# Peptides against a protein of PDB entry 6TME, part 27

Target 1, 324 residues: chain A of PDB entry 6TME
Amino acid sequence: NRLKRAYIALQAWKKAFYSDPFNTAANWVGPDVCSYKGVFCAPALDDPSVLVVAGIDLNHADIAGYLPPELGLLTDVALFHVNSNRFCGVIPKSLSKLTLMYEFDVSNNRFVGPFPTVALSWPSLKFLDIRYNDFEGKLPPEIFDKDLDAIFLNNNRFESTIPETIGKSTASVVTFAHNKFSGCIPKTIGQMKNLNEIVFIGNNLSGCLPNEIGSLNNVTVFDASSNGFVGSLPSTLSGLANVEQMDFSYNKFTGFVTDNICKLPKLSNFTFSYNFFNGEAQSCVPGSSQEKQFDDTSNCLQNRPNQKSAKECLPVVSRPVDCS
Target 2, 324 residues: chain A of PDB entry 6TME as posed
Amino acid sequence: NRLKRAYIALQAWKKAFYSDPFNTAANWVGPDVCSYKGVFCAPALDDPSVLVVAGIDLNHADIFGYLPPELGLLTDVALFHVNSNRFCGVIPKSLSKLTLMYEFDVSNNRFVGPFPTVALSWPSLKFLDIRYNDFEGKLPPEIFDKDLDAIFLNNNRFESTIPETIGKSTASVVTFAHNKFSGCIPKTIGQMKNLNEIVFIGNNLSGCLPNEIGSLNNVTVFDASSNGFVGSLPSTLSGLANVEQMDFSYNKFTGFVTDNICKLPKLSNFTFSYNFFNGEAQSCVPGSSQEKQFDDTSNCLQNRPNQKSAKECLPVVSRPVDCS

## One batch from the design tools (peptide; aimed at target 1 Y132 A150 F152)

Design b2_p15_1_s3 (made by RFdiffusion4, then SolubleMPNN; from b2_p15_1, 6 letters changed)
Fold by OpenDDE base, seed 1:
Structure b2_p15_1_s3 (fold): chain B 324 residues (1-324), chain A 15 residues (1-15)
Amino acid sequence: as target 1 above (324 residues)
Amino acid sequence: SKKELKEKVQEILSE
């Protein structure tokens, strides 16, 4: 009996709670699991006459505990949302049995360990949110082979390079922000055909920006701020016909910020502050447009306010990085 | 269908 298995799983999970401040599991008593708070039942796909646990929503429950292996008995679950709790430990490998998994949100918890590779086993997964945890180590390249609509990885402890397989991703939104990623952005990034938003904020990324970024015709948000990028901005950025928000602040960029970037047709905000740019086009000057907001603060620009000193600029500007 | 079930579950979870 599927509901009996669900009962076993849910009771094991209740037992794994260390704290339930809102008494979310107070009604988790008895065999009628479909009445449990945060548990949602639906007719099974294979037999519409059978009711199964199809979804879990414990978002914002502030529950402390862990995910027990018995959760693998919830084989009919397609939606698993446990956002904003205090769950700790690792994601159980037993969740590989949840073959219908469609949306998996464990964000804003205290999960640790490597990337939860069990997520790669779910053939129908479309949404993966593991942000705001303590996941660590390398990002598996295979994550980008998944037909995901969104990939949220930000605010973890991931390290190493961004996989070259990123170009295979069909995701519209990808976040890498606030991790420990290093190395260059892969040139394959330009192959992300459905990309709308990508965020690299606050990593250890370095090197030159790949020219292939300019191939991201559908991108509306591109944020590479707070990294170690060097060289000039690629001239191919003129191809970002739909970019609205662009941030390159807090890097080590040099060179000239050109008209073809600042005149992008959909550009609303362009922040390139806290770099070593030594020139900008008039179209890039803050206040030059009523429709666009620019920030050129703390660069090496002449005749602009709030710039770096000559002492700070000279060592960097005099040694430009050739990205060609 | 799998799609229909997912949509239904989504509706339930959105309530």
Scores: peptide ipSAE 0.032, ipTM 0.717, DockQ to the pose 0.046
OpenDDE base, seeds 2, 3, 4, 5: peptide ipSAE 0.031, 0.028, 0.009, 0.008; ipTM 0.703, 0.703, 0.537, 0.448; seed 4 fails the geometry check

Design b2_p15_1_s4 (made by RFdiffusion4, then SolubleMPNN; from b2_p15_1, 6 letters changed)
Fold by OpenDDE base, seed 1:
Order: C-alpha cells, then sequence, then structure tokens
Structure b2_p15_1_s4 (fold): chain B 324 residues (1-324), chain A 15 residues (1-15)
C-alpha cells in the first residue's frame, strides 16, 4: 500500500525532528497521511483510483532535524518543498526512488556535503533550489544536462570552475552567487538558448569575460559583480538586446566603457563601479539618461567624481590585460 | 502527465 509506505516515511521524518516550533507535525498521527499538515495527496498517475502522497510543503516551518533515509518510501512525491527550515545533514541517496520528482526546494536550510547527486537521478526534474545551504565541492557537469527551468545554487560553498556543460542548459534562471567558484566563465555560456537571468555575484571568478556572452539575446539580468574579472568589456555585449540589469562592479576591469554597451535598448541599470576603467562614453555617464541608471564610481575615469587615486590606478591601467 | 499532476498538487497547495 502506497499510503502505508508514506506513513512509515512521515513517521520516521517526524522522529528525525529535533525542533518543531510551530507544531507543524502535531497532527502527524495515525494512518491518514493525507490529513497531515504540509502533506498533499493526489490521484496516482498510473492509477487514478489510488490516492498517493504527491507533494510535501513544509516551507517556513523552522523545523530543525534531518532527512531520514525512509523518505525514499515517498515514491509518488513530485513536489518537495522544505524551504526555510533548519534541516541538517545530507540529502539521502534513498530519494533516488522518487522518480516523479518535478520540483525540489531545500533552500534556506543547513544541508552539508557535496552536491546532492541524487537530484541528477530524477528524470523529470524541472526546478532545483539548493541555495542558502552549506553544500561544498565541485558542481557536477551533469547538472546542466538536465532539462531544468531554474537552477539555484547561490549561497553555498561550491568551489572549482564552472563546468563547460553550462552551454547545454535550457534553464531560464541560473544563480552561482556567493560561492567559491574560480576560473573563467566558460565560452560555452553563449549557447544557453533560454537564459533570461544569470548571476555570478561574489565568487572567485577571474580572467576575461568571454565574447560569447554577447550571444545571450534573451538575457534580462546579467550580474558578474564581486569577482576577479580582468581586461576590457567584450565589444560583443552590444548583442544583449534584452538586458535590463547589468552589473560588473567590484572587479578588475580596465579599458573604455563604450556607447554600444550603454545604449543597449532595454538597459535600465548598468553598474560598473569599483573597477579600473579609464574611460567611458558620454552615454555611460550617470545622469546622461532619464531612462537608464549608471554607476561609474571608483574607477580610473578622468573628470568624474569619486574615482580612485592616480596611485591606485597607474599600476593597473598601465598594464592592461589583453583578452584577445 | 507530470504537468497535470503538478497542476493538481498546486491547486491543493492553494487551498
Amino acid sequence: as target 1 above (324 residues)
Amino acid sequence: SMSELKKKVEEILKE
């Protein structure tokens, strides 16, 4: 009986709670699991006459505990949302049995260990949110081979390079922010056909920006701030016909910020502050447009306020990185 | 379909 298996799983999970401040699991008593708070039943896909546990929503429950291996008995779960709790430990490998997993949100928890590779085993997964945890190590390249609509990885401890497979991603939103990613952005990034938003904020990324970024015709948000990028902005950024928000602040960029970038047709905000740019087009000057906001603060610009000193600029500007 | 299941579960979640 599927509901009996669900009962075993849910009771094991209740026992794995260290704290339930809102008494979310107070009604988790007896065999009627479909009445449990945060447990949602639906007709099974294979037999509409059978009721199964299809969803879990424990968002914002502030529950402390861990995910026991018995959760692998919830084989009919397609939606698993446990956002904003205090769950710790690792994601159980037994969740590989949840072959209907469609949306997996474990964000804002205390999960640790490597990337939860069990997520790669789910053939129908469309939404993956693991942000605001303590996941560490390398990002598996295979994550971008998944037909995901969104990939939220931000605010973890991921390290190493961004996989070259990123270009295979069909995701509209990808966040890498606030990790320990290093190396260059892969040139394959330009192959992300459905990309609307990409965020690299607050990593250890370096090198030149790849020219292929300019191929991201559908991108509305591009944030590469708070990294170690060098060289000039690619001239191909003029191809970002739909970019609205662009942030390159807090890097080591040099060179001239061109009209072709600042005149992008949908650009609303362009922040390039805290770099070593030595020139900007008139169209890039803050206040030059009523429709666009620019920030050129703390660069090496002449005749602009709030710029770096000559002492800070000269060593960097005199040694431009050639990205060619 | 998974989309149908999602819709059903989402409907339940909205109640």
Scores: peptide ipSAE 0.065, ipTM 0.755, DockQ to the pose 0.045
OpenDDE base, seeds 2, 3, 4, 5: peptide ipSAE 0.044, 0.035, 0.045, 0.029; ipTM 0.742, 0.735, 0.734, 0.549

Design b2_p15_2 (made by RFdiffusion4)
Pose (drawn by RFdiffusion4):
Structure b2_p15_2 (pose): chain A 324 residues (1-324), chain P 15 residues (1-15)
Amino acid sequence: as target 2 above (324 residues)
Amino acid sequence: AEYDADNARADRARH
């Protein structure tokens, strides 16, 4: 009995609810699972006459609990939204039985430990949001082999390198912000198809920017701020024909900011503050344009306000890194 | 503000 399996799974889950501030599971009684709050039923994909539990949505319920293995019984679920709860522990391996999983959002919870590799087992997975948890350790490179449209990893404790496989991703949006990733951005980044937004804010990345970034002609947001990148901005960045938001602030970049970048057509907000740039094109000057917003604070620029001292600048400015 | 922006980004990804 199909809905019985859903009943057991949801009752096993209610048992694990230690605190439910909004009494969200108050009506989770009896066998009519489709009437349970946050449970969403629909016709079976292969038979419109059969009723199935197809979605779970408890966004913002602030429930403290954990996900028991019995949730593996919800074999028809394709949507799982639990943003802003207090669900703790790990994602049960039994969730590999949810073969229709399409969108999985466990953002802003209390999950911990290694990357939830059960997500790699779902053949129809398109949306994976694990941001704002305590996941840590290495990132499974094979995650960029899945045909994910969106990958949200920001605000965890992930470490080590960006996988070389990143160029295989078909994602339109990828966030790595606020982890402890280290090393260089892979040269394969230029092979990412469909990429519109990529956010690296606040990691421990370094090395020079790969010239292959310039191949991302559909990117609208490129934010590499608060890392440790060195070298000059690659002249290939003129290929970012669609970039609207570009932020390289808080790095160790040196050299010139040219109009090759500052005059990009759709570029509206270009922040390159807190680097070691010693020259900028006139068109790159903040306050100079009514359409474009720039920020050059704390660089090594003559005749500009709030720059670094000459004392701090000369050692770094006179010793540019050979990107080789 | 950052969290709201991330949420807005996730909402856009759903479309």

Design b2_p15_2_s1 (made by RFdiffusion4, then SolubleMPNN; from b2_p15_2, 13 letters changed)
Fold by OpenDDE base, seed 5:
Structure b2_p15_2_s1 (fold): chain B 324 residues (1-324), chain A 15 residues (1-15)
Amino acid sequence: as target 1 above (324 residues)
Amino acid sequence: SELEYDEKLYEKSLK
């Protein structure tokens, strides 16, 4: 009996709660699991005459606890939303039995351990949100082999290079922000045909930006701020026909910010502050356009306010990194 | 089997 298994799972989970400040699980009593707050039943896909637990929504419940292995008994769950809680520990491997998993949101919790590789076992997964946790270690390359619409990894402790498989991703939104990712952005990034938003903020990424970024014709948001990128901006960035928000601030970029970048047709905000740029086109100057916002603060620009001193600039500008 | 897995989880839940 599927509902009996669900009852066992949910009762085990209730026992795994350390704190339930809103008494969310107060009604988690008795065999009628479909009446439980945050538990949603639907007809089973294989037998419409049978009710099964198809979804969990405990978002914003501030529950402290862990995910017990018995959650693997929730084999009919397709939607698992438990964001904004205080769940700790690891994602149980027993969740591999949840083969219908479609949306998995464990964001804004206290989960630890490596990337939850159990998520890779779900054949129908479309949405993965694990942001605002303490996940650590390497990002599995296989994450980008999945047909995901969105991949939220930001605000974790991931510590690796970005996998080359990123180019295989069909995701429209990918966030890497506020991790410990290192190395270069893979050249395969240009193959992300459905990409709209990508965020690299606040990592340890380095090297030159790959020219292939300019192939991201559908990208509207590109944020690479607060990293260790070097060299000049790729001339191919002129190909970003739909970019609206672009941020390269707080890096070690050098060279000239070109007219072709600053005149991008959809560009609304372009921040390239806190770098070592030694020139910019007139179209890049803050206040030059009413339709576009620019920030050129703290570069090595001549005749511009709030620039770095010659002492700070000369050692870097005199030794430009060749990205060719 | 999946059933055996569920049974093991059930037994664990009783502890």
Scores: peptide ipSAE 0.077, ipTM 0.732, DockQ to the pose 0.017
OpenDDE base, seeds 1, 2, 3, 4: peptide ipSAE 0.025, 0.034, 0.023, 0.035; ipTM 0.553, 0.675, 0.623, 0.689

Design b2_p15_2_s2 (made by RFdiffusion4, then SolubleMPNN; from b2_p15_2, 12 letters changed)
Fold by OpenDDE base, seed 3:
Structure b2_p15_2_s2 (fold): chain B 324 residues (1-324), chain A 15 residues (1-15)
Amino acid sequence: as target 1 above (324 residues)
Amino acid sequence: KEEEEDEELKEKALK
């Protein structure tokens, strides 16, 4: 019975392929779905004597097509990896029936529409990768109420603010890069207890950095580059005891880059170029350390190479944003 | 018979 449902789903999906350059679905013939390329069977969790389709891996197949609603018959699928294809359309709501979904990777496709809210219905979801698509609109706040290990949202068309619920996330890796997110980083960010890597690159984020970033004791990568952030760097960044990579480049930051930031114990790379910083500690100067790489290019620093002109600096530096 | 069962299962999947 379960394999018959899987057969119906997989045959419907094969019919939804417009192009299969590698003939990946060429062997998708007959009732033995466990022999299908990219289909993986395992004993059912509820009955070890029954084989079920537990995983799909069609990564890098360059398949053009869509996800048909009949995929909702794959009720035993826990792993769904279809990255690096040319799938288009929307994620079917019928996938809500895949209650065992653990890893969902649809990255590097041509999916469109709003955030796939069906992903919120999966109680056991740990890995969500929807990056490199055309998903648009608001990020649902409820995404951060899920016990996810990783959240990959980068290279989409997401808009609006980052939800304040971000502080509830248990994810070790979160990527927002290359979207259209706007507003401030929520102060609740400091509550992300398991965070190792967070990337905000290439959005329309603005305002001051929240002081609560300094509470991210486990963060190893913090990239806020290519945004509209203003004000001084929070003094609380001295609390980033495990940060290795830090990037604040291509913003509108002002003020002084302090020793407390540049002397962070695990800091290996700190890029703060293309801002309006008007001073830096000696420990922040590029070449001052053999263990640390710094970039101070295109700021308002005195006696440093490759700085902005006084004409570019004066309008910004003379009107510092108070973040207090 | 098998085709009819397959259609019935598809209809159940769409509901």
Scores: peptide ipSAE 0.203, ipTM 0.859, DockQ to the pose 0.017
OpenDDE base, seeds 1, 2, 4, 5: peptide ipSAE 0.025, 0.024, 0.019, 0.037; ipTM 0.595, 0.583, 0.593, 0.600; seed 1 fails the geometry check

Design b2_p15_2_s3 (made by RFdiffusion4, then SolubleMPNN; from b2_p15_2, 11 letters changed)
Fold by OpenDDE base, seed 3:
Structure b2_p15_2_s3 (fold): chain B 324 residues (1-324), chain A 15 residues (1-15)
Amino acid sequence: as target 1 above (324 residues)
Amino acid sequence: SELERDEELLEKARL
């Protein structure tokens, strides 16, 4: 009976394919859904004597089509990987019936509409990858209440502010890059106890960096490049004991880049180019270390190459933003 | 309403 439901769902999905260049669904014929390419069966969790469709993997199939509501019949699916296709439309709300959903990867498709709130209904979800789509609007604050290991939101059309609930996230990796997020980074960011990598690249974020960033003891990658951040770098960044990659380039930062930041023990790459910094410690100078790579290009530094003109610097440096 | 439509379609599919 469970496989019969899966058959109905998969046949409905096949009918929703506009193009299947690799003939991925060519063998999607007959009731033996476990033999379908990209369909994986496993013993049911509630009855090991029953086989169910537990996973879908159609990654890199270049399939054009949409997700029909009949996919909600795949109630045993825990792994749903359909990245690098040409699926369009919205994520069906009928997927709320997939209560075992553990990994949901719809990245690199043509999905549109608001954030797929159906993802919030999955109690066991650990990985959410919706990057490289056309999702738009506000990010629901509830996303960070989920016990997710990874949250990939980059390369979409999300706008508005980053929710204050970010501090509740247990994710090790979070990407906001290449959206339209605005406002400040929430001070609650310092409460992200499991954070290893966070990327804010290419948004409309602004204001001062919160001091609480320095509480991110496990962060290895922190990229805030290509935004509108202002003020000095927080002195608390000296607390980033495990940071390896740090990028603040293409912002409007001012002030002095301190020795305490550039001497971070695991720092490998620190890019602070294309800002308005007016000083740096000797430890921050490119070439000063064999173990660390720095880029100080296009700042307001004295006696350094490739800096901004006095005309460009003066209006900004003379009016530093106080972040205290 | 979208959920309701999906549910209706699911019911039809189960027949």
Scores: peptide ipSAE 0.030, ipTM 0.712, DockQ to the pose 0.020
OpenDDE base, seeds 1, 2, 4, 5: peptide ipSAE 0.025, 0.024, 0.029, 0.029; ipTM 0.621, 0.595, 0.646, 0.619

Design b2_p15_2_s4 (made by RFdiffusion4, then SolubleMPNN; from b2_p15_2, 10 letters changed)
Fold by OpenDDE base, seed 4:
Structure b2_p15_2_s4 (fold): chain B 324 residues (1-324), chain A 15 residues (1-15)
Amino acid sequence: as target 1 above (324 residues)
Amino acid sequence: SELKKDEELAEKARK
């Protein structure tokens, strides 16, 4: 039966533990898997009279080990939360059998290998969190074809470009931060109709920001700091009617920071420090508003403190990149 | 830490 299969899976997993400092699996003994710490049972969706393992929560257990293929026997699991452990290896392909997967959180572990494509096989997946691991290679474009609510990819080893399919995403939150993504932000980004927060911090992204960013009417957080972006800020950023936190610091931007950006109605924090901006509107000056916080440090601004030297500015400012 | 901030973000994003 289903619980027997779950027993086999969970015992195989316990055997795959190298260290269990909090003795989380100490009570993982016997056939009553529903009593196991971190294992949660519920009535099956297809038969309410049958009890099945519906969820795993081993968050913050500091367990060292790997995920054995027998985990594929947990076919009724919809919630898989194992963040903040020391699990290593790859995500088993056998997890494709978990067709009810709704939330998959393996964040803050030691997983390696390419993007876990098994996540693409889950038709009901809404929450994907694989941040703070050692996943590498390219991001499959199909990830954004899925009807996900949240996608956390930050702090991995992902490379290559961001897929053009990003515009198809229905996610409210997407993080790319602290990877090795390169190339431009796709112009299709403006089609992300449900986007609230997007973070690109600390990648190798370059080129001009696409004008289509201004179409992100629902975005409240936009962070593109610590990249290699060039050119001027798009004038279309005036369309970000709901943006509260905006960060373009540590790039190679040039040009003038306009009133239309700094006077955005919901803007609370705007950081554009460590660039090569050579002018800013009065509304962008730190201290000009009580409701807004600005940082213009280390640019090429005149009559402002803590700016770059003329020697540093001249080579860049004199050769502005034309994004038109 | 950034990890803690990410955890908060993740929790906020859960529906």
Scores: peptide ipSAE 0.201, ipTM 0.871, DockQ to the pose 0.937
OpenDDE base, seeds 1, 2, 3, 5: peptide ipSAE 0.166, 0.101, 0.100, 0.190; ipTM 0.865, 0.839, 0.836, 0.869

Design b2_p15_3 (made by RFdiffusion4)
Pose (drawn by RFdiffusion4):
Structure b2_p15_3 (pose): chain A 324 residues (1-324), chain P 15 residues (1-15)
Amino acid sequence: as target 2 above (324 residues)
Amino acid sequence: SSSIEEAITEFHENL
């Protein structure tokens, strides 16, 4: 009995609810699971006459609990939204039985430990949001082999390198911000298809920017701020024909900012503050344009306000890194 | 999709 399996799964889950501030599971009684708050039923994909539990949405319920293995009985679920709860512990391995999983959002919870590799087992997975948890350790490179449209990893404790496999991703959006990733951005980044937005804010990345970034001609947001990148901006960045938001602030970049970048057509907000740039094109000057917003604070630029001192600048400016 | 747009918007608001 199909809905009985859903009943058992949801009752096992309610038992694990330690605190439900909004009494969200108050009506989770009896066998009519489709009437349970946050449970969403629909016709079976292969038979419109059969009723199935197809979605769970408890966004913003602030429920403290954990996900028990019995949730593996919800075999028809394709949507799972639990943003802003207090669900703790790990994602049960039994969730690999949810073979129709399409969108999985566990953002802003209390999950911990290694990357939830059960997500790699879902053949229809398109949206994976694990941001704002305590996941840590290495990132499974094979995650970029899945045909994910969106990958949100920001605000965890992930460590080590960006996988070389990143160029295989078909994602339109990828966030790595606020982890402890280290090393270089892989040269394969130029092979990412469909990429519109990529955010690296606040990691421990270094090395020079790969010239292959210039192949991302559909990118609208490229934010590499608050890392440790060195070298000059690659001249290939003129290929970012669609970039609208570009932020390289808080790095160790040196050299010139040219109009090759500052005159990009759709570029509206270009922040390169807190680096070691010693020259900039006139068109790159903040306050110079009514359409484009620039920020050059704390660089090594003559005749500009709030620059680094000459004392701090000369050691770094005179010793540019050979990107080789 | 709308879910992707909403998630991006929430992300930008948290910045």

Design b2_p15_3_s1 (made by RFdiffusion4, then SolubleMPNN; from b2_p15_3, 7 letters changed)
Fold by OpenDDE base, seed 2:
Structure b2_p15_3_s1 (fold): chain B 324 residues (1-324), chain A 15 residues (1-15)
Amino acid sequence: as target 1 above (324 residues)
Amino acid sequence: SSLIEKKLKEFKESL
């Protein structure tokens, strides 16, 4: 009986709660699991006459606890939303039995350990949100072989390089922000055909930006701020026909910011502050457009306010990094 | 509650 397995799983989970401030699991009593708060039943896909637990929604419940291995008995669950809690420990490997998993949201919790590789075992997964946790180590290259619509990795402890497999991703939104990623952005990034938004904020990324970024024709948001990028901006950025928000602030970029970038047809905000740019086109000057907002603060620009001193600029500007 | 029920319906329709 599927509901009997669900009862065992849900009772094991209730026992794994350390704190339930809103008494969310207060009604988790007896065999009628479909009446449980945050438990959603539906007809089974293989037999419409059988009722099964198909979804969990415990979002914003502030529950402290862990995910017990008995959750692997919830074999009919397609939606698992438990964001904005205080769940700790690791994602159980027993969740590999949840072969219908479609959306997995464990964001804003206290999960630790490596990337939850059990997520890679789900054949039908479309949405993965693991942001605002303490996940660490390397990102598995295989994440980008998944047919995901969105990949939220931000605000974790992920380290090492971004996998070259990123170019295989079909995701419209990918967030790497506020991790410990290092190395260069892979040249394969230009192969991300469905990409609308990509965010690299606040990592240890370095090197030159790859020219292949200019192939991201559908990107509306590109944020590479707060990293260690060097060299000039690629001339191929003129290919970003749909970019609306672009941020390169808080890097070590040098050279000239060109008209071809600042005149991008959909560009609304372009922030390139806190770099070592030594020139900009008139179209890049803040206040030059009513439709576009620019920030050129804290560069090496002549005749602009709030620039770095000659003492700070000269050592960097006199030794430009060649990205060719 | 209504959002997850909607998503469950959408999921079933996508299969």
Scores: peptide ipSAE 0.441, ipTM 0.925, DockQ to the pose 0.046
OpenDDE base, seeds 1, 3, 4, 5: peptide ipSAE 0.413, 0.285, 0.277, 0.428; ipTM 0.919, 0.883, 0.879, 0.923

Design b2_p15_3_s2 (made by RFdiffusion4, then SolubleMPNN; from b2_p15_3, 6 letters changed)
Fold by OpenDDE base, seed 5:
Structure b2_p15_3_s2 (fold): chain B 324 residues (1-324), chain A 15 residues (1-15)
Amino acid sequence: as target 1 above (324 residues)
Amino acid sequence: SSYIEEALKRFKESL
């Protein structure tokens, strides 16, 4: 009996709660699991006459606890939303049995361990949100082989290079922000055909930006701030016809910020502060446009306010990195 | 939650 299995799973989960400040699981009593707060039933796909647990929504419940292996008995769950809790431990491998998993949101919890590779086992997964946890280690390259719409990895402890498979991703939104990613952005990034938003904020990324970024014609948000990027901005950035928000601040960029970048047709905000740029086009100057906001603070620009001293600039500007 | 119900609907529509 599918509901009996669900009962076992949910009771095991209730036992795994250390704290339930809103008494969310107070009504998790008895065999009628479909009446449980945060549990949602629907007709089974294989038998419409049978009700099954199809969704979990415990968002914002502030529950402390862990995910017991018995959750693998929830084989009909397609939606698992448990964000903004205090769940700890690892994502149980038994969740591989949840073959209908479509949306998995465990964001804003206290999960630890490596990337939950069980997510890779879900053939129909479209939404993956594991941000604001303590996941660590390498990002498996296979994540980008999946047909995901969104991949939220930000605010974790991931420590690896970004897989070259990123170019295979069909996701519209990908966040890497606030991790420990290192190395270069793969050149394959330009192959992300559906990408709208990509965020690299606050990692240990380095090297030159690949020219292939300019191929991201659908990107509206590109944020690479707070990294260790070097060299000049690629001239191919002029190809970002739809970019609205662009941030390269807090890097080690050098060279000239060109007119063709600052005049991008949909650009509304371009922040390139806290770098070592030694020149900018007039179109890049803050206040030069009523429609665009620029920040050129703390560069090596002449005749601009709030720039680095010559002493700070000279060692870097005199030794520009050649990205060619 | 109405949100999860709508999500379930989207899921079903995706099949």
Scores: peptide ipSAE 0.366, ipTM 0.907, DockQ to the pose 0.049
OpenDDE base, seeds 1, 2, 3, 4: peptide ipSAE 0.361, 0.350, 0.208, 0.351; ipTM 0.904, 0.901, 0.822, 0.902

